# Ledger of designs, part 16: peptides against a protein of PDB entry 5ZK1

Target 1, 52 residues: chain A of PDB entry 5ZK1
Amino acid sequence: KREVRLMKNREAARECRRKKKEYVKCLENRVAVLENQNKTLIEELKALKDLY
Target 2, 52 residues: chain A of PDB entry 5ZK1 as posed
Amino acid sequence: KREVRLMKNREAARESRRKKKEYVKCLENRVAVLENQNKTLIEELKALKDLY

## One batch from the design tools (peptide; made by RFdiffusion4, then SolubleMPNN)

Design b1_p12_4_s3 (from b1_p12_4 with E5K E7L E10K)
Fold by OpenDDE base, seed 1:
Structure b1_p12_4_s3 (fold): chain B 52 residues (1-52), chain A 12 residues (1-12)
Amino acid sequence: as target 1 above (52 residues)
Amino acid sequence: LEELKELLEKLE
């Protein structure tokens, strides 16, 4: 039936949007952690360079 | 990212 195909398409589109939002949030969190780690490592390297 | 490159260039 046409109605069953339209229902399945709406469900698939909702699931696709959900998965995309979760993936973007995972990438944003990973970028924030890596940017913080790089900042800390650069500050530590500067402190070591200023010691010698 | 660009700010991190500028900070690395200042370390050389």
Scores: peptide ipSAE 0.021, ipTM 0.592, DockQ to the pose 0.042
Fold by OpenDDE base, seed 4:
Structure b1_p12_4_s3 (fold): chain B 52 residues (1-52), chain A 12 residues (1-12)
Amino acid sequence: as target 1 above (52 residues)
Amino acid sequence: LEELKELLEKLE
């Protein structure tokens, strides 16, 4: 029936939006971790430079 | 040493 096809399309569109939101959140968390690691490594390199 | 200084200044 046409109605069952429209229901399945709405479900697939909801699932696609959910997966996209989860992927963006995973990338945002990875960026925040890498930015913090880079900041710490830069601060450690400055502290080592100030000793020499 | 100077090349490492210039790299650190570019990362600030």
Scores: peptide ipSAE 0.019, ipTM 0.543, DockQ to the pose 0.041
Fold by OpenDDE base, seed 5:
Structure b1_p12_4_s3 (fold): chain B 52 residues (1-52), chain A 12 residues (1-12)
Amino acid sequence: as target 1 above (52 residues)
Amino acid sequence: LEELKELLEKLE
């Protein structure tokens, strides 16, 4: 009984770490996309301001 | 993020 509980806890801890790593990677990718979009929009707004 | 705020501040 104790060994089975320790095995299940170790499996749950591995799965929790995996899910956390995937979630962080998803957030990092979303931040990079939004930062690039914002940079492009700021460059476009600057170019528009420099025309007038 | 901070570089984008600095770019926005320069646009004002």
Scores: peptide ipSAE 0.020, ipTM 0.598, DockQ to the pose 0.045
Fold by OpenDDE base, seed 2:
Structure b1_p12_4_s3 (fold): chain B 52 residues (1-52), chain A 12 residues (1-12)
Amino acid sequence: as target 1 above (52 residues)
Amino acid sequence: LEELKELLEKLE
């Protein structure tokens, strides 16, 4: 039936948008963690350079 | 990211 195909397409499109949003959020969290780690490492390297 | 590169360049 045409209606069942249209319903399945709408469900697949909702699931695709959900997965994309979750993937972007995972990347944003990974970027924030890596930026924080890099900031801490640069501050530690600066503190070491100020000691020697 | 850019601010972190500028800080690394000042450490060289």
Scores: peptide ipSAE 0.021, ipTM 0.604, DockQ to the pose 0.042

Design b1_p12_4_s4 (from b1_p12_4, 4 letters changed)
Fold by OpenDDE base, seed 2:
Structure b1_p12_4_s4 (fold): chain B 52 residues (1-52), chain A 12 residues (1-12)
Amino acid sequence: as target 1 above (52 residues)
Amino acid sequence: LKELEEKLKKLE
């Protein structure tokens, strides 16, 4: 039936948008963790250079 | 997705 195909297409499009949103959120969280780790390492390296 | 969430939990 045409209606069943249109319903399945709308479900697949919703799931595609959901997966893309979750992937972007995972990348944003990973970037935030890496930026914080990099900032801490730069501050530690600066503190070590100010001691010697 | 699950593998990426598990890798993120190892970095926190």
Scores: peptide ipSAE 0.026, ipTM 0.549, DockQ to the pose 0.120
Fold by OpenDDE base, seed 1:
Structure b1_p12_4_s4 (fold): chain B 52 residues (1-52), chain A 12 residues (1-12)
Amino acid sequence: as target 1 above (52 residues)
Amino acid sequence: LKELEEKLKKLE
């Protein structure tokens, strides 16, 4: 039936949007962690240079 | 997705 194909397409489109939102959130969290780690490492390297 | 969540949890 045409209606069953349209229902399955709507379900697949909802799942695709859900997966994309979760992937973007994962990338945003990873960027925030890496930016914080990089900031800390730069501050530690400055403190080490100021000792010599 | 589960593998990405587990990789994030290891970086925190």
Scores: peptide ipSAE 0.026, ipTM 0.550, DockQ to the pose 0.119
Fold by OpenDDE base, seed 5:
Structure b1_p12_4_s4 (fold): chain B 52 residues (1-52), chain A 12 residues (1-12)
Amino acid sequence: as target 1 above (52 residues)
Amino acid sequence: LKELEEKLKKLE
């Protein structure tokens, strides 16, 4: 009984670390996309201001 | 997780 509980806890801890790593990677990718979109929108806004 | 990956693909 104790060994099975320790095995399940190790598996749950591995899965928790995996999920955290995937979540961080998703946030990093989202930040990179938003930074690129923001840069493009700032460049478009500059080009529009240079027409006035 | 799959929902977050699918949301990222829609924004690229």
Scores: peptide ipSAE 0.026, ipTM 0.546, DockQ to the pose 0.118
Fold by OpenDDE base, seed 4:
Structure b1_p12_4_s4 (fold): chain B 52 residues (1-52), chain A 12 residues (1-12)
Amino acid sequence: as target 1 above (52 residues)
Amino acid sequence: LKELEEKLKKLE
């Protein structure tokens, strides 16, 4: 009984670390996309201002 | 997680 509880706790701790790593990766990718979109929009707004 | 992946896919 004790060993099975320790095994299940180790598995739950591994799964918690996996989910945290996936969450951070999703945030990093979202930040990179938003930074690129903001850069493009700023460049487009600058090019539009330089036309007037 | 799935909702974040779906939101990311809409930004690409």
Scores: peptide ipSAE 0.026, ipTM 0.552, DockQ to the pose 0.123

Design b1_p12_5_s1 (from b1_p12_5, 5 letters changed)
Fold by OpenDDE base, seed 2:
Structure b1_p12_5_s1 (fold): chain B 52 residues (1-52), chain A 12 residues (1-12)
Amino acid sequence: as target 1 above (52 residues)
Amino acid sequence: MKIELTDLSKVK
């Protein structure tokens, strides 16, 4: 009984760490895309302001 | 969980 509980806890802890790593990677990719889009929009707004 | 990104480059 005790060993089976310890095995299931180790498996649950591995799965929790895997899901956390995947979530962080998804957020990092989203941040990089939004930062690039924001940079492009700022450059376009600057170019538009330099025309007037 | 799929994060949908809004492609702001398609808002012309």
Scores: peptide ipSAE 0.018, ipTM 0.499, DockQ to the pose 0.117
Fold by OpenDDE base, seed 5:
Structure b1_p12_5_s1 (fold): chain B 52 residues (1-52), chain A 12 residues (1-12)
Amino acid sequence: as target 1 above (52 residues)
Amino acid sequence: MKIELTDLSKVK
């Protein structure tokens, strides 16, 4: 009984770490896209401002 | 008045 509980806990802990890693990677990708979009918009706004 | 554009892409 004890060993089976320890095995299940190790599996649950592995799955929790996997899900957390995938979530962080998704956030990192979203941040990188938003940072690039924000940079482009700032460059466009700067170019428009330099015309007036 | 100089409008400063805050580059949020540099906020890491």
Scores: peptide ipSAE 0.025, ipTM 0.572, DockQ to the pose 0.075
Fold by OpenDDE base, seed 3:
Structure b1_p12_5_s1 (fold): chain B 52 residues (1-52), chain A 12 residues (1-12)
Amino acid sequence: as target 1 above (52 residues)
Amino acid sequence: MKIELTDLSKVK
């Protein structure tokens, strides 16, 4: 009985770490995309402002 | 304005 509980806990802890890593990677990718989009929009707004 | 990308690779 104890060994089966320890095995299930190790599996749950591995799955929790996997999900955390995937979530962080998703946030990193989303931030990088938003930062790049924001940079492009600031450059476009600057170029548009320099025409007037 | 220079945008610095947030280095999230250090988030443990």
Scores: peptide ipSAE 0.023, ipTM 0.530, DockQ to the pose 0.093
Fold by OpenDDE base, seed 4:
Structure b1_p12_5_s1 (fold): chain B 52 residues (1-52), chain A 12 residues (1-12)
Amino acid sequence: as target 1 above (52 residues)
Amino acid sequence: MKIELTDLSKVK
């Protein structure tokens, strides 16, 4: 009984760390895309303001 | 009116 509980806890802890790593990677990718889009929009808005 | 644009690509 004790060993089975320790095994299940180790598995749950591995899965929790995996899910956290995947979530962080998803956020990092989303931030990088949004930062690049924001940069492009700022450059476009600046170029438009320099024309008028 | 100067709209200040925050460039988030510079926030490391």
Scores: peptide ipSAE 0.024, ipTM 0.572, DockQ to the pose 0.078

Design b1_p12_5_s2 (from b1_p12_5, 5 letters changed)
Fold by OpenDDE base, seed 1:
Structure b1_p12_5_s2 (fold): chain B 52 residues (1-52), chain A 12 residues (1-12)
Amino acid sequence: as target 1 above (52 residues)
Amino acid sequence: MKIELKDLSKVK
């Protein structure tokens, strides 16, 4: 009984670490997309401002 | 108008 509980706890801890890593990777990808979009919009706004 | 980008590259 004790060993089975320790095994299940180790599996749950591995799954929690996996989910945390996937969540961080999702946030990193979202940040990279938003940073690129923001850079493009600033370059477009600058080009528009330099035209007028 | 100065557009200040928060450079998120500094999030340690």
Scores: peptide ipSAE 0.025, ipTM 0.573, DockQ to the pose 0.096
Fold by OpenDDE base, seed 4:
Structure b1_p12_5_s2 (fold): chain B 52 residues (1-52), chain A 12 residues (1-12)
Amino acid sequence: as target 1 above (52 residues)
Amino acid sequence: MKIELKDLSKVK
């Protein structure tokens, strides 16, 4: 009984770490895309304001 | 409507 509980806890802890790493990577990619889009939109808005 | 675009380029 004890060994099976320790095994299941180790498996659950591995899966929790995997899911956390995937979630962080998804957030990092989303931040990088949004930062690039924001930069482009700021540059476009600046160029439009410099024309008028 | 003023869209305040946060310039994240200053967060080093």
Scores: peptide ipSAE 0.025, ipTM 0.577, DockQ to the pose 0.076
Fold by OpenDDE base, seed 3:
Structure b1_p12_5_s2 (fold): chain B 52 residues (1-52), chain A 12 residues (1-12)
Amino acid sequence: as target 1 above (52 residues)
Amino acid sequence: MKIELKDLSKVK
């Protein structure tokens, strides 16, 4: 039936959008963590260089 | 501080 195919397509499209949103949010969180870690490591390296 | 990097493998 056409209606069952349209329902399954709408479900698949919702799931695809959900997965894409979760993927982007995972990348955004990973970037924010790496940026903060990099900032901390640069500050620690500066503090260590200022001691010698 | 244990920052759990959300693994992309957990995106079911």
Scores: peptide ipSAE 0.022, ipTM 0.536, DockQ to the pose 0.152
Fold by OpenDDE base, seed 2:
Structure b1_p12_5_s2 (fold): chain B 52 residues (1-52), chain A 12 residues (1-12)
Amino acid sequence: as target 1 above (52 residues)
Amino acid sequence: MKIELKDLSKVK
């Protein structure tokens, strides 16, 4: 009985670490897209401001 | 949960 509980705990801990890594990677990708969009919008606003 | 990133750079 104890060995089965320890095995299930190790499996749950592996799955928790996997889900956390996937979530962080999703956030990193979202940040990179938003940073690139923000940079482009700032450059467009600057170019528009330099025309007037 | 899939976060769909809308590529707003293609809205011309």
Scores: peptide ipSAE 0.021, ipTM 0.538, DockQ to the pose 0.142

Design b1_p12_5_s3 (from b1_p12_5, 5 letters changed)
Fold by OpenDDE base, seed 4:
Structure b1_p12_5_s3 (fold): chain B 52 residues (1-52), chain A 12 residues (1-12)
Amino acid sequence: as target 1 above (52 residues)
Amino acid sequence: MKIELVDLSKVK
């Protein structure tokens, strides 16, 4: 009984770490895309303001 | 109307 509980806890802890790593990677990728889009839009808006 | 543009690339 004790060993099975320790095994299940180790599996749950591995799965929690995996899910957290995947979630952080998804957020990092989304932030990088949004930062790049924001930079491009700021550059376009500056160029447009310099024309008028 | 001044649109304040937040450059998120500078927050690193």
Scores: peptide ipSAE 0.031, ipTM 0.626, DockQ to the pose 0.081
Fold by OpenDDE base, seed 5:
Structure b1_p12_5_s3 (fold): chain B 52 residues (1-52), chain A 12 residues (1-12)
Amino acid sequence: as target 1 above (52 residues)
Amino acid sequence: MKIELVDLSKVK
């Protein structure tokens, strides 16, 4: 009984770490896209401001 | 009014 509980806990802990890693990677990708979009919009706004 | 555009690409 004890060993089976310890095995299940190790599996649950592995799955928790996997899900956390995937979530962080999704956030990192979203941040990189938003940073690039924000940079482009700032460059476009500067170019427009230099025309007027 | 100076609109300071915050470039998020520089926040490393």
Scores: peptide ipSAE 0.031, ipTM 0.625, DockQ to the pose 0.078
Fold by OpenDDE base, seed 3:
Structure b1_p12_5_s3 (fold): chain B 52 residues (1-52), chain A 12 residues (1-12)
Amino acid sequence: as target 1 above (52 residues)
Amino acid sequence: MKIELVDLSKVK
């Protein structure tokens, strides 16, 4: 009985670490996309401002 | 009106 509980706890802890890593990677990718979009919009707004 | 553009690409 104790060993089965320890095995299930190790599996749950591995799955929690996996989900956390996937969530962080999703946030990092979203930040990189938003930073790129923000940079492009700033460059476009500068180019438009230099025309007036 | 000066739009303050925050360049997030400069945040290291």
Scores: peptide ipSAE 0.030, ipTM 0.625, DockQ to the pose 0.078
Fold by OpenDDE base, seed 2:
Structure b1_p12_5_s3 (fold): chain B 52 residues (1-52), chain A 12 residues (1-12)
Amino acid sequence: as target 1 above (52 residues)
Amino acid sequence: MKIELVDLSKVK
């Protein structure tokens, strides 16, 4: 009984760490895309302000 | 109209 509970806890802890790593990677990718889009929009807005 | 542009590339 005790060993089976310890095994299930180790498996649950591995799965929790995996899901956390995947979530962080998804957020990092989303931040990188938003930063690039924001940079492009700022450059376009500067170029438009230099024309007027 | 002052559009304050937040440059996210400077957020360390």
Scores: peptide ipSAE 0.032, ipTM 0.629, DockQ to the pose 0.081

Design b1_p12_6_s1 (from b1_p12_6, 5 letters changed)
Fold by OpenDDE base, seed 5:
Structure b1_p12_6_s1 (fold): chain B 52 residues (1-52), chain A 12 residues (1-12)
Amino acid sequence: as target 1 above (52 residues)
Amino acid sequence: KIVLKDLSKVKG
């Protein structure tokens, strides 16, 4: 009985860490994309402003 | 001078 509970706890802890890592990675990727898009838009707006 | 805010630097 105790060993089975400890095994289930280890599995749950591994899954929790996996899910957290995947979620953080998803957020990091989204932030990187948005930062790049924002930078590009700001540079385009600056370029347009420099023409007029 | 129009200042364009760089929102890409906002971490959060």
Scores: peptide ipSAE 0.022, ipTM 0.584, DockQ to the pose 0.079
Fold by OpenDDE base, seed 1:
Structure b1_p12_6_s1 (fold): chain B 52 residues (1-52), chain A 12 residues (1-12)
Amino acid sequence: as target 1 above (52 residues)
Amino acid sequence: KIVLKDLSKVKG
């Protein structure tokens, strides 16, 4: 009984670390996309301001 | 004056 509980705890800990890594990667990707979109919009707005 | 904040320069 104790060994089975320890095994289940190790499995739950591995899964928790996996989910955290995937969540961080998702946030990093979202930040990269938003930063690129923001940069593009800023450059477009600068180009428009330089024309007028 | 529209102040454009460039968030791409925020190196975390």
Scores: peptide ipSAE 0.025, ipTM 0.601, DockQ to the pose 0.075
Fold by OpenDDE base, seed 3:
Structure b1_p12_6_s1 (fold): chain B 52 residues (1-52), chain A 12 residues (1-12)
Amino acid sequence: as target 1 above (52 residues)
Amino acid sequence: KIVLKDLSKVKG
């Protein structure tokens, strides 16, 4: 009984760490994309402002 | 005047 509970706890802890790592990676990727898009939009708006 | 925050330059 105890060993099975410890095994299940180790599995749950591994899965929790995996899910957290994947979530952080998803957020980091989202931030990088948004930062790049924001930079591009600011540059485009500056270029448009320089034309008019 | 349109003021845009350039978050891409924020060194994080």
Scores: peptide ipSAE 0.023, ipTM 0.576, DockQ to the pose 0.071
Fold by OpenDDE base, seed 2:
Structure b1_p12_6_s1 (fold): chain B 52 residues (1-52), chain A 12 residues (1-12)
Amino acid sequence: as target 1 above (52 residues)
Amino acid sequence: KIVLKDLSKVKG
């Protein structure tokens, strides 16, 4: 009984770490995309402002 | 006056 509980806890801890890593990677990718879009929009707005 | 906030300069 105790050994089985310890095994299940180790499995749950591994899965928790995996899910956290994947979530962070997803956030990092979203941030990178949003930062690139923001830079592009700022450059387009600057270019438009320089024309007028 | 449109203030363009460049988030790339935010040292966070």
Scores: peptide ipSAE 0.023, ipTM 0.584, DockQ to the pose 0.066

Design b1_p12_6_s2 (from b1_p12_6, 5 letters changed)
Fold by OpenDDE base, seed 3:
Structure b1_p12_6_s2 (fold): chain B 52 residues (1-52), chain A 12 residues (1-12)
Amino acid sequence: as target 1 above (52 residues)
Amino acid sequence: KIVLEDLSKVKG
């Protein structure tokens, strides 16, 4: 009985770490895209403002 | 022309 509980706990802990890693990777990708978009938009707005 | 990456294509 104890061994089964310890096995289930180890499996749950592995799955928790996996989900966290995937979530962080998702956030890192979204941040990289948003930072690039924001940089481009700021540069375009500066260029546009310099015309006026 | 503003070219933006589509965030819907970001996997996760």
Scores: peptide ipSAE 0.024, ipTM 0.530, DockQ to the pose 0.547
Fold by OpenDDE base, seed 1:
Structure b1_p12_6_s2 (fold): chain B 52 residues (1-52), chain A 12 residues (1-12)
Amino acid sequence: as target 1 above (52 residues)
Amino acid sequence: KIVLEDLSKVKG
């Protein structure tokens, strides 16, 4: 009984770390996309303002 | 024309 509980705890800890890693990766990807979009929009706005 | 990345392509 104790060994089975320890095994389940180790499995839960591995899964928790996996989920955290995947969540961070998702956030990093969203940040990268938003930063690229924001940079592009700022550059386009700057180019338009330079015409007038 | 610059093609912006879409958030729909983000996996995770």
Scores: peptide ipSAE 0.026, ipTM 0.550, DockQ to the pose 0.552
Fold by OpenDDE base, seed 4:
Structure b1_p12_6_s2 (fold): chain B 52 residues (1-52), chain A 12 residues (1-12)
Amino acid sequence: as target 1 above (52 residues)
Amino acid sequence: KIVLEDLSKVKG
């Protein structure tokens, strides 16, 4: 009984770390996309401002 | 002509 509980805890801890790593990677990708979009929009706004 | 590329496919 104790060994099975310890094994299940180790499995749950591995899965928690996996899910956290995947979530961080998803956030990093989202940040990279938003930063690139923001940079493009700022450059477009500057180009439009330079016309006036 | 300003072309907005679809950056949604960018992976970090």
Scores: peptide ipSAE 0.024, ipTM 0.522, DockQ to the pose 0.255
Fold by OpenDDE base, seed 5:
Structure b1_p12_6_s2 (fold): chain B 52 residues (1-52), chain A 12 residues (1-12)
Amino acid sequence: as target 1 above (52 residues)
Amino acid sequence: KIVLEDLSKVKG
């Protein structure tokens, strides 16, 4: 009984760490995409304003 | 030349 509980706890802890890592990676990727989009849009707006 | 690229397709 104790060993089974310890095994289940280890599995749950591994899964928790995996899910957290995947979520952080997803957020980091989204931030990088948004930062790049924002930078591009700002540069494009500057280029347009410099024409007028 | 201004090139508008659709970066929305980038996975993240």
Scores: peptide ipSAE 0.025, ipTM 0.534, DockQ to the pose 0.275

Design b1_p12_6_s3 (from b1_p12_6, 5 letters changed)
Fold by OpenDDE base, seed 4:
Structure b1_p12_6_s3 (fold): chain B 52 residues (1-52), chain A 12 residues (1-12)
Amino acid sequence: as target 1 above (52 residues)
Amino acid sequence: EIVLKDLSKVKG
């Protein structure tokens, strides 16, 4: 009984670390996309400002 | 060139 509980805890801890790593990777990708879009929008706004 | 990325393709 104790060994089975310890094994299940180790499995749950591995899965928790995996899910956390995947979540961080998702956030990093979202940040990279948003930063690129934001940079483009700022450049467009500068180009529009230079017309006036 | 404006390259728009689709955020819906980002796997969480």
Scores: peptide ipSAE 0.032, ipTM 0.521, DockQ to the pose 0.477
Fold by OpenDDE base, seed 5:
Structure b1_p12_6_s3 (fold): chain B 52 residues (1-52), chain A 12 residues (1-12)
Amino acid sequence: as target 1 above (52 residues)
Amino acid sequence: EIVLKDLSKVKG
């Protein structure tokens, strides 16, 4: 009985860490995309403003 | 350097 509980706890802890890692990776990717888009838009706006 | 990425490729 105890060994089975310890095994299930180890499995649950591994799954928790996996899910957290995947979620963080998703957020990091979203941030990188948005930062690049924002930088591009700011540079385009600056270029347009410099023409007028 | 600006690297264009597609937000549709983000999973999670």
Scores: peptide ipSAE 0.026, ipTM 0.541, DockQ to the pose 0.295
Fold by OpenDDE base, seed 1:
Structure b1_p12_6_s3 (fold): chain B 52 residues (1-52), chain A 12 residues (1-12)
Amino acid sequence: as target 1 above (52 residues)
Amino acid sequence: EIVLKDLSKVKG
């Protein structure tokens, strides 16, 4: 019984670390996309402002 | 005047 509980705890800990890694990766990708979109919009606004 | 804040530089 104790060994089975320890095994289940190790499995749960591995899954927790996996989920955290995937969540961080998702946030990093979202930040990269938003930063690129923001940069593009700022450059477009600057280009338009330079015309007028 | 439109003040454009560049948030892309905050990544450091």
Scores: peptide ipSAE 0.029, ipTM 0.571, DockQ to the pose 0.073
Fold by OpenDDE base, seed 2:
Structure b1_p12_6_s3 (fold): chain B 52 residues (1-52), chain A 12 residues (1-12)
Amino acid sequence: as target 1 above (52 residues)
Amino acid sequence: EIVLKDLSKVKG
């Protein structure tokens, strides 16, 4: 009984770390995309302002 | 006047 609980805890801890890593990677990708879009929009707005 | 906040320069 104790060994089975320890195995299940180790499995749950591995899965928790995996899920956290995937979530962080997803956030990093979203941040990179949003930062690029923001930079592009700022540059487009500057270019537009320079025309008028 | 349109003030463009360049968030790309925010070191944070």
Scores: peptide ipSAE 0.025, ipTM 0.550, DockQ to the pose 0.062

Design b1_p12_7_s1 (from b1_p12_7, 7 letters changed)
Fold by OpenDDE base, seed 1:
Structure b1_p12_7_s1 (fold): chain B 52 residues (1-52), chain A 12 residues (1-12)
Amino acid sequence: as target 1 above (52 residues)
Amino acid sequence: DLKKEIEALKKE
């Protein structure tokens, strides 16, 4: 039936949007952690270089 | 800008 195909398509589109939102949030969190780690490592390398 | 900070450390 056409109604069943339209329902399944709407469900698949909702699930695709959910998975994309979760993936983007995971990437944003990973980028924020890596940017903070790189900032700390750069500050530590600068402090070590200023000592020698 | 992390690229500029890394480039500064390489020039010293």
Scores: peptide ipSAE 0.032, ipTM 0.671, DockQ to the pose 0.044
Fold by OpenDDE base, seed 4:
Structure b1_p12_7_s1 (fold): chain B 52 residues (1-52), chain A 12 residues (1-12)
Amino acid sequence: as target 1 above (52 residues)
Amino acid sequence: DLKKEIEALKKE
């Protein structure tokens, strides 16, 4: 009984760490996309202001 | 800092 509980806890801890790593990677990718989009929009806004 | 650059463009 004790050994089975320790095994299940180790498996749950591995899965928790895996899910956290995947979530952080998803957030990092979303941040990089939004930063690039914002940079492009700022450059477009500057180019439009230079025409008026 | 993109936030500062956006706020500068709104004031001009």
Scores: peptide ipSAE 0.033, ipTM 0.664, DockQ to the pose 0.045
Fold by OpenDDE base, seed 2:
Structure b1_p12_7_s1 (fold): chain B 52 residues (1-52), chain A 12 residues (1-12)
Amino acid sequence: as target 1 above (52 residues)
Amino acid sequence: DLKKEIEALKKE
């Protein structure tokens, strides 16, 4: 009985670490996309301002 | 920094 509880705890801890890694990767990808979009919009605003 | 670039565009 004790060994089965320790095994289930190790499995739950592995799954928790996996989910955390996936969540961080999703946030990093979203940040990179938003930073690139903001950079493009700033460059477009600058180019528009240099025309007027 | 994108924040500094936005602040520069607002001051011109």
Scores: peptide ipSAE 0.032, ipTM 0.675, DockQ to the pose 0.042
Fold by OpenDDE base, seed 5:
Structure b1_p12_7_s1 (fold): chain B 52 residues (1-52), chain A 12 residues (1-12)
Amino acid sequence: as target 1 above (52 residues)
Amino acid sequence: DLKKEIEALKKE
C-alpha cells in the first residue's frame, strides 16, 4: 500500500510539472504574438500620424 | 517598452 501511494504521488508530480511547462510555453507564445501585434499597430499609428 | 512607445505617440 505505501509504495503504490508513493508511485502515484511521483506520477502526479511529473504530470503537474509537465502541465506547468506547457502552460508557461503557451503564455510565452501568446506574449510574443501580442507584443508583435502591438509593435505593428504602434508603427502603423506612427506612420498615419506622420502622414497627417 | 511598448508603454513608452504608446505614451510617445500620445504626446505628439
Scores: peptide ipSAE 0.032, ipTM 0.667, DockQ to the pose 0.044

